Peptides against a protein of PDB entry 5OOQ. Designs and how they scored, part 90

Target 1, 227 residues: chain A of PDB entry 5OOQ
Amino acid sequence: YREDVRQVVTHPANALSFLQPGRLVEISVNGKDNYGWGAVVDFAKRINKRNPSAVYTDHESYIVNVVVNTMYIDSPVNLLKPFNPTLPEGIRPAEEGEKSICAVIPITLDSIKSIGNLRLYMPKDIRASGQKETVGKSLREVNRRFPDGIPVLDPVKNMKIEDEDFLKLMKKIDVLNTKLSSNPLTNSMRLEELYGKYSRKHDLHEDMKQLKRKISESQAVIQLDDL

## One batch from the design tools (peptide; made by RFdiffusion4, then SolubleMPNN)

Design b2_p17_4_s4 (from b2_p17_4, 7 letters changed)
Fold by OpenDDE base, seed 4:
Structure b2_p17_4_s4 (fold): chain B 227 residues (1-227), chain A 17 residues (1-17)
Amino acid sequence: as target 1 above (227 residues)
Amino acid sequence: SELLKELKREERMLKLS
């Protein structure tokens, strides 16, 4: 259920407007490498220069650059390629007892576990000497101030996701969380079905948006030819 | 014009779904 909510929250239609510089995001790369809370530098649409015709899923269609302060110190950060969310081998968060450094890593929307309801001040040039470390200090301070966890954006109250199916999903999740349902399996199946319907609806809406874009582009081309 | 017609048709189909 949490994953279903995450899919909605991290969809470009919902997430991008909240990925301003300094926005805190909780990062999990490939569901394995947990970097904890990082700060957004910027984001861009994913472009494959080698394969311009490459089609990415919605959650993989954008690259978000984030500052993390949990990078393992001996990670080959020099091998990080700009705008490449496929991280080199050895790029990982520090484990317990290991030293960490600050780094800027490119991630996809799918690597965002949660979006925080806080923004840090972001230096204009994060690549300048010492700037990443400054952000790293700020991240440490935030973690210190919020020992119970950084507040997460409320999908409804803060993000204003007003989709009826999503709202129904959220209500069902709340009911399931409050009521240890005597039949978790049945409730799980119903929730999965509802999420499936929402996901399909969302996909259709995105397809519609893409088609509208294509129509607009086609019209623009026609107008140019008529000129 | 034919491409535009096709795209509009697809758009209508998506709205009906």
Scores: peptide ipSAE 0.027, ipTM 0.390, DockQ to the pose 0.017
Fold by OpenDDE base, seed 1:
Structure b2_p17_4_s4 (fold): chain B 227 residues (1-227), chain A 17 residues (1-17)
Amino acid sequence: as target 1 above (227 residues)
Amino acid sequence: SELLKELKREERMLKLS
């Protein structure tokens, strides 16, 4: 269901109006390279100069340029091509213990995990010396201020997505979340242990019922022979 | 057993969805 929500939220019809300069977005490239929260620079419709007749899916039909502060320091950032979302080999986020730098990367809408309910001040010329680092500092400050996570745009309240099927999906998710949160056993690290004990108790109860039936049947046969 | 299986299924559905 989360993926279904993401597909609707990141669809051009819904997402583009919220991709203003400075908008925070959570970035995952190819479902594995997590850059964390970045800031939108701009976006444009994807144009293939080599193949003008190329048809892209809705989620791949736009290129979003974003500033990230988690680029691995030894990544070949000089090989990045503007408005080319096919990233060169070696372009990746820094792992734990590695140093990171600020970079502008072109991504598709499909690489957006979440759209934040915050906008940073975006310099007019992000390519000027030191401007990426300024945005990087702002991103660090935002993460510091929101230790529990950056607030995400509400698809219904903020994005005004009023599709009936989508609203039904959201309602189902809310019901499931309520069921999971309301069950005291789901929050218990001892859930597996408690379930094991419960299952054993149930099996013993069934065995006891079967034994009682066998005893009652044997007693009925003895009474028939004594008549 | 059935409740735990259902909860695990729902949790997996929430993670996969």
Scores: peptide ipSAE 0.000, ipTM 0.244, DockQ to the pose 0.092; fails the geometry check
Fold by OpenDDE base, seed 3:
Structure b2_p17_4_s4 (fold): chain B 227 residues (1-227), chain A 17 residues (1-17)
Amino acid sequence: as target 1 above (227 residues)
Amino acid sequence: SELLKELKREERMLKLS
């Protein structure tokens, strides 16, 4: 149901009116590259200059330029092409422990996980020196102020989506949520799930640390052999 | 309990859908 809601929310008919400059959006590219919350610069209808007859799906028919502050520092950001949502190889968010930089990336509507109920002040010329970093600082401040997450636009109350089928979907979700919340054991199950996710994340982190140690040890051995 | 199994199923459905 959450994906169904996302599809409706990110449809051009609903999303575009809320993609003003500075609008916060949560970004996931290709379902794997999570950049977290970014800020909208602008958007435009997708035009393929090489193939003007190209037909795009509704969710791929617009390009949204967004400022992110989670770009991996060694990403080839110089290869980014304005209004081209096909990102070059190596463009990815920084992983835990990696340094990040601010970047403007072009994404499709399908890469929007959620639309925030907040707008940042967006500089007129985001490409000017230091402007992306300013927005990046603002993003960090927002995340600091909302430790439990940035408020998301309510599809019905804020976005005024009045489609009957969508309202039925939302009602079903509410009913299910009520049933889950009414059971004292639900909190325990949620905790177990959260703990499971946390445990898996911890295990992956430890595996990564071990790999880094092995790499470091191997490099040290190579350096000793070269000396 | 069967109720817990049903709730877990519904929770999974909410996550998957």
Scores: peptide ipSAE 0.000, ipTM 0.245, DockQ to the pose 0.051; fails the geometry check
Fold by OpenDDE base, seed 5:
Structure b2_p17_4_s4 (fold): chain B 227 residues (1-227), chain A 17 residues (1-17)
Amino acid sequence: as target 1 above (227 residues)
Amino acid sequence: SELLKELKREERMLKLS
């Protein structure tokens, strides 16, 4: 269901009006490279100059330029081509323990995991010296201010997606979330307590079984002695 | 155990949806 929601939210008909400069978006490239939250620079319709007849899916038909602050420092960022979402080999987010830098990367709409309900102030010329780093600092500050996560745009309330099937999907998700939240067993503490009680009950049952075996064996020995 | 399985199933359904 989350993927279905993402497909609807990231469709050009819905997403483009919310991809203003500075809009926060959560980025995952090719389903493996998670850059975290970045900031939109701009977007443009994808044009293949070498193959003007190229047909792209809706989610691949636009290129979004985003500032990320999680690019691996030794990534070949000089090989990045403007408006080319096919990233060169070695372009990846920094892993744990690695240093990161700020970079502008071109992505497709399909690489957007979430659209945030926040916008950063964007410099007029992001390519100017120090500007990407300024945005990077702002991204770090936002992450610091929202330790529980950056607020995501509500597809219905904020994005005004009123498709009936989508609304049904959202209602279903809400019902499931409510059930999960209301279920006493989803509370980790209660699960641990319940598991503790179950484990104790199991141990007690095993102890009782062992005790019954011992009693039975003792009775058998007594019968043999009386035999 | 059954309730946990059901919850895990629901969680998986939520993630897959």
Scores: peptide ipSAE 0.000, ipTM 0.239, DockQ to the pose 0.051; fails the geometry check

Design b2_p17_5_s1 (from b2_p17_5, 5 letters changed)
Fold by OpenDDE base, seed 2:
Structure b2_p17_5_s1 (fold): chain B 227 residues (1-227), chain A 17 residues (1-17)
Amino acid sequence: as target 1 above (227 residues)
Amino acid sequence: SNIGKLYVPSAEELAIP
């Protein structure tokens, strides 16, 4: 059920408006590489220059650049390409006992485990010397302050997901959580069907246009506060 | 410098049309 909610939350129609610079997101790449909480730098629509006709799934159609502070120190970070979510071999989080460094990695929406209800004030140029490390220190402080995890955005209250199918899904989840006797497998199939209906109702193009406007306005507000 | 400071986004930041 958590995965079903995650699919809806991380859908472009819902997630992109919350991926402002500095937004904290929990990152898991390829379902195995857990980087923990990182900070959003920026995002862009995924474009395949070699195959312009390439069709990506909704969750793979955008690239999010995030700062993580858990990159294994011996990872070949020099091979990272901005906006290329296909990470080089050896790019991984540090394991227990290993040293970590700060890095900017490109991820897909599908690599977002959760979206936090917290933001960091981000530097203008994250690639400038020392900036990633500054953000990395902030991420360490966040983890220290929130040992039980960062507050996650509420899909309904914060994200204002008002789609009827999603609300029905949430109600079903609540009912299932109360009914310990229900077969989990049967319910997951129904959730996928509901999600499929929800996804088809949203115009991603219009949502992106609105998002770009919102991002521009948000950046303008930040600049005004700095004057 | 406010860089790296943590804050809770306002409802207004989410409501930017």
Scores: peptide ipSAE 0.435, ipTM 0.854, DockQ to the pose 0.407; fails the geometry check
Fold by OpenDDE base, seed 1:
Structure b2_p17_5_s1 (fold): chain B 227 residues (1-227), chain A 17 residues (1-17)
Amino acid sequence: as target 1 above (227 residues)
Amino acid sequence: SNIGKLYVPSAEELAIP
């Protein structure tokens, strides 16, 4: 279900009006290279000068330039071509323990995992010396302030997506999320009450409570991933 | 300078650049 939502949200008809300069977007390139939250510089319709007859899917038909602060320091960033979303080999996010740099990368809409409900004030010329690093510092502060991620745009309330099938999908997700939150909690509370009655030892009750929380969280994550 | 400051976009800012 999450991918279905993402497909609708990142469709040009819905996404482009929210890709203003400074819009925060979560970036995953080719489903494997997670750059985290970046800031939109601009976007343009994808034009293949070498093959003007090239037809792209809707999600590949636009190029979005984004500032990321997670580029691996030894990535061949000099080989990046403006408005070419086919990234050179070796362009990747830094792994744990590796140093990162700020870079502007061209991505497709398909590489947007989420659109944030936050913007940065962007410099007029991001390519000027030090400007992308300034934005990079801001991105670090964003990640620090929002360790669980920044607020994502609500597809219905914020993006005003009114497609009936999409609304049905969203309602279904909401119902499932509510059930996931209510049933495990109710069962957890009942189990906690039951165990609280039988367990004279406070320590056992607390351990069981923690274990139930972990199980509930794990189940919720699994079910959310299935959505 | 406001560069790099974070803000919540207003509804009026919703436009295709």
Scores: peptide ipSAE 0.448, ipTM 0.863, DockQ to the pose 0.620
Fold by OpenDDE base, seed 5:
Structure b2_p17_5_s1 (fold): chain B 227 residues (1-227), chain A 17 residues (1-17)
Amino acid sequence: as target 1 above (227 residues)
Amino acid sequence: SNIGKLYVPSAEELAIP
């Protein structure tokens, strides 16, 4: 069910409206290379100059440029081609114990694992000296503040996905989650971890709800740091 | 400079202009 939700959420008809500069997205390339949370720079429709008649799937039809701070330091980042989502060999996230660097990588919508309900204020030119590193510091701070991940956009409430089949899917997932949470056989430790995560998520959701209310009331962009 | 600061997008900012 998670993959089914992801397919709908990352479809161009739904995702593109939320891929503004600075939008946080969780990135997984080729189903194995997890870069974690990155920040959207921009996106463009995928055009193959060598084969203008090339037809891409919906999820491969756009290229999203994202800043990541988890690129392996010895990755051949100089071989990256702008707006080419076919990454060179050796482009990978750093493993545990390896050093990482900030990089801008082109990805497809299919490489988006989730879309966050947070944005960064982005520099005008991310390729200018020091700008990627600035965003990289912000991404480190995000990971520090949100060890369990950042709040994800609600597909229905935030993204306004009104497809009937999707709504039915979401309802089924909600029922299953409720049943799983109500199952007494989930060991007390898992309940505490889930409750801790749920409590943090609930607190974050409440904080976000309050923040959204304040933003709506004040018309001022409230910085999370001022909360 | 506000560069790199986190914020929650407003409802008006949810859509790409």
Scores: peptide ipSAE 0.438, ipTM 0.862, DockQ to the pose 0.640
Fold by OpenDDE base, seed 4:
Structure b2_p17_5_s1 (fold): chain B 227 residues (1-227), chain A 17 residues (1-17)
Amino acid sequence: as target 1 above (227 residues)
Amino acid sequence: SNIGKLYVPSAEELAIP
C-alpha cells in the first residue's frame, strides 16, 4: 500500500506542483541506491533527442535535478549529464564509512520516495563554485535536526488529492495500520484507474504549458520587430 | 543571504509546471 500511495503522489499531475526549487525530496534510484533527502534544483520534461518517438511512462516522463550530499566521493560525477537520468556506472551513494560529496543528479519521478513539507532557499546558480557545498551543509543540518526524517507532505491535506479512489485507499491504509489484513490484488486494479485519471490531468497541464510558451515566443518576435 | 535556510512553504507557493 505504501508503494500504491507513492505511485499516486509521484505522478506528474500531483508531484510537479510541489517540485519547486529547494523542495526537499527523499531519493531512491532503482530501488537500491538510497541518497536520502536532497533538494530540488529544477525539473523538465524528458526529451530524447536521439529518439524523438521514445515513449516514457508518466513516472519517467520528467527529469528532476536534485542536490544530494551523499554521493560517493570516487563516483564519476564528471560523467553526469544534466538531462540524462540514466546514470553512469559507478554513480552511487556512499556506504557507511565512505566519504561523500555534494552532487547534482538527474532523476525521474519514480526515484522520489517521499516529498517533504520543507524547502531550502536555493542559490541562483547551483553550478557556481561552492554553491552545491552550501546546500550540502544545509542538508546535513536538516538530517541532524530530523534524524527520523523530515515532515512528509500529506497527500490529502497538503497536496489536495481529492480522488475518491485515492481517499478510499488512504482510509484502507489507516484501517490496515490498525488491522493487518492486506489484499494487494484489489489495489493494483484501482491504481490503473487512478493512473488513467491522472494522465488526463497531466495532458491538460502540458497543453497549457505549450500554449504559454507559444504566446511568449510570439511576444518576443513582436518585440524584435518594434526595435 | 538566505541561501540554505529552511522554511515551510506556503500554500500559495504552488509551482505551475
Scores: peptide ipSAE 0.436, ipTM 0.865, DockQ to the pose 0.408

Design b2_p17_5_s2 (from b2_p17_5, 5 letters changed)
Fold by OpenDDE base, seed 4:
Structure b2_p17_5_s2 (fold): chain B 227 residues (1-227), chain A 17 residues (1-17)
Amino acid sequence: as target 1 above (227 residues)
Amino acid sequence: SNIGKLYVPSDEELAIP
């Protein structure tokens, strides 16, 4: 059920509105590489220049750039490709006893374990010298202050997810937290129904983004003609 | 500089408009 909630929360239709610069998010890549809490730099729609016809799942359709302070020091961070969420081999969090460094990594929405109800004031250019380290120090301080974890956004109260099926899911979780009975099959079927509803909202969001881009492009052309 | 300072977003700032 936690995974079911995560799928809804991290769906583009819900998550993107909360991925402002500095938003704290908990990062788990491929279900095994736990980077802990990082800070959002930005996000963009995933575009495959080599295969423009590539179709991604909703959770893989966006790239989120995040600052983490838990990158293994000997990770080949120089092999990280901008806008490529497929991380090179050897990119991993530091294990216990290993030294870590700050890095900006591109991830998908599927790699977000949770979205925090906290933000950091981010520098204008995170790639400028010393800026990643500054954010990294802040992330260390956050972890120190919140040893039990950062406050997570409430899907209903904070994210305003009002979908009836989701609310039913949340109620079931509350009941199950009390009754310890899980039915994975029933949950999977409901997730598909939820995905169908959220897909429509996502499409609208993308349409709005495209419209904003077209408006900006049109304004830029007008400015060039006036010069 | 406020860079790196932690804050709780206001209700109005929770979501990107």
Scores: peptide ipSAE 0.451, ipTM 0.902, DockQ to the pose 0.599
Fold by OpenDDE base, seed 1:
Structure b2_p17_5_s2 (fold): chain B 227 residues (1-227), chain A 17 residues (1-17)
Amino acid sequence: as target 1 above (227 residues)
Amino acid sequence: SNIGKLYVPSDEELAIP
C-alpha cells in the first residue's frame, strides 16, 4: 500500500504545491540510489529541447532540483546538468565507509519517496560558493534530530487529498495498523497470563519478554510488507 | 542568518504550480 500512497502523493496535482524551496524530501533515484533526505531548490516542467514532442508520464513530467549531502565524493558531479534527470554514470550516493559531498541533483517526482513536513530556510543562490555546504550541514543536523525519519506530510490533513478511492486506501491502512498494533498486545497479554499462571521463575518471564519482542517485530515486518 | 534553519511550514504556504 505504500507504493499506492506514494503514487498519489507524488502526482503533480498533489506534490507541486509542497515543493517550495527548502522542503525536505526523501530521495530514491531509479528505486536503488537512496540519497536520503534532501532539500528542494526549485522545480520546473520538463522540457525536451531535442524532442519537443516528447510525452512524459505525470510523475516524470517535472524536474525537481534538490540538494543532497550524500553524494559519493568521486561522483562526476561536474557532468550534472540542471533540469536533466538523466544522471551520468557514476552519480550515486556514498556507501558505508565512503566520503560524501553536497550536490544539487535533478530528479523526477517519481524519485520522491516521501515529502516531509519540514522546510529549511534556503539561500537565495544555492550555487554560490559554500551555500550547498551550508544546506548540507543542516541536512546532517536534520538526520541527527530525526533518526527514525522526518515527519511526513499527512496526505489528507496537510495535502488535502480528497479523492474517494485514496481516502478508502488510507482507511484500510489505518485499520491494518490498528489491527497489527492490537494483536501484539493481545498476544502479549495472553502470554503474560499463561506464563504468570504456570511459573514465577525468572527464566520464563525472560522468555516471555523475548517472545513478546519477537511477536512485535514479526508484526511490524508484516505491517511493512502489507502497507 | 536564518539560512539552514529548520521550520514547520504552514498548510497555507503553497508553492507556485
Scores: peptide ipSAE 0.446, ipTM 0.892, DockQ to the pose 0.598
Fold by OpenDDE base, seed 3:
Structure b2_p17_5_s2 (fold): chain B 227 residues (1-227), chain A 17 residues (1-17)
Amino acid sequence: as target 1 above (227 residues)
Amino acid sequence: SNIGKLYVPSDEELAIP
């Protein structure tokens, strides 16, 4: 059920407007590499220079560059390429007892576990000497202040997701979370059906959503230039 | 410098228009 909500929240039509520089996001790459809370640097639409006709899923169609402070110290960070979400072998978070460093990694929207309702003031050039470490210190302080995690954006109140099918999904999730269901599988199928309906409806309104996205992208670029 | 300072976005700043 949480995954169904995550799919909606991290969809480009909803997420991009909130991925301003310094936005805190919780990062999980490939469902296994948990980097914890990072800070958004920027984002761009994914392009394939070698295959311009390449079609990506909605959740893989954008690349988000994020600062993390949990990168394993011996990871080949020099091989990281901005806007290339295919991470080199050995790029991983530090395990318990290992030392970590700050790094900027490119991720897809699908690697965002949650979007926080907090931002950091970002440096103009995160790649300048010492800037990643400064943000990394801030991320450490964030984790200290919020041991139970950062306050997450409310999909309805904050993100203004007002789609009827999504609201129905949320209500059903709330009911299921409060009730011990004798048949959780049946209830899960119902949630999947609702998500499917939402997705189809989204496609019908794609033109409007695309316009909103373009506006958001333009504003994001302007904001980066002002930092 | 405000770099690295944490803040809560205002309602007007929550979403990029």
Scores: peptide ipSAE 0.451, ipTM 0.897, DockQ to the pose 0.609
Fold by OpenDDE base, seed 2:
Structure b2_p17_5_s2 (fold): chain B 227 residues (1-227), chain A 17 residues (1-17)
Amino acid sequence: as target 1 above (227 residues)
Amino acid sequence: SNIGKLYVPSDEELAIP
């Protein structure tokens, strides 16, 4: 269900009006490179000068320039081409223990995981000396303040998406979330059954507690992924 | 300088015209 919601939210008809300068967006490139929360610089319709007849999907038809503060320091950022969302090899987010830098990257709408209900005041010229770093500091502060993520735009209340099928989808998700929140016991019972089966095998109280926690976390994640 | 300051957009500022 999350992907279905994402497809609707990131469609040009819905997303573009919310991609103002400084809008915070969560970025995932090619489904593998997670840059976290970045700030929108600008966007433009994708134009292929070499192949004007090129047809792009709706989600690939626009280029969004975003500031990220999670670029791996040794990434070949000098090879980045303006408004080219096909990133050079080696352009990636920093892994744990690696140093990161601020960079402006061109992405498609399909690389937006979520649109935040927060904005940064952006400089007029992000390419001016020190401006990317200033925004990068702000992004670090955002991550510090919101370790569980920033508030996401409400597709219905904020974005005013009125598609009937989408509204039905959102209602279903709401019902499921309510059920998941109200039935900690059903997750606990299945966890208890699994825990009981594992408890019978290992009888180690601490290992059981850790396993119970991991199973609970995994089930919570699975249930969230099923949404 | 207000550059880099975080804010919640007003309802009027949510969408680009």
Scores: peptide ipSAE 0.442, ipTM 0.891, DockQ to the pose 0.800

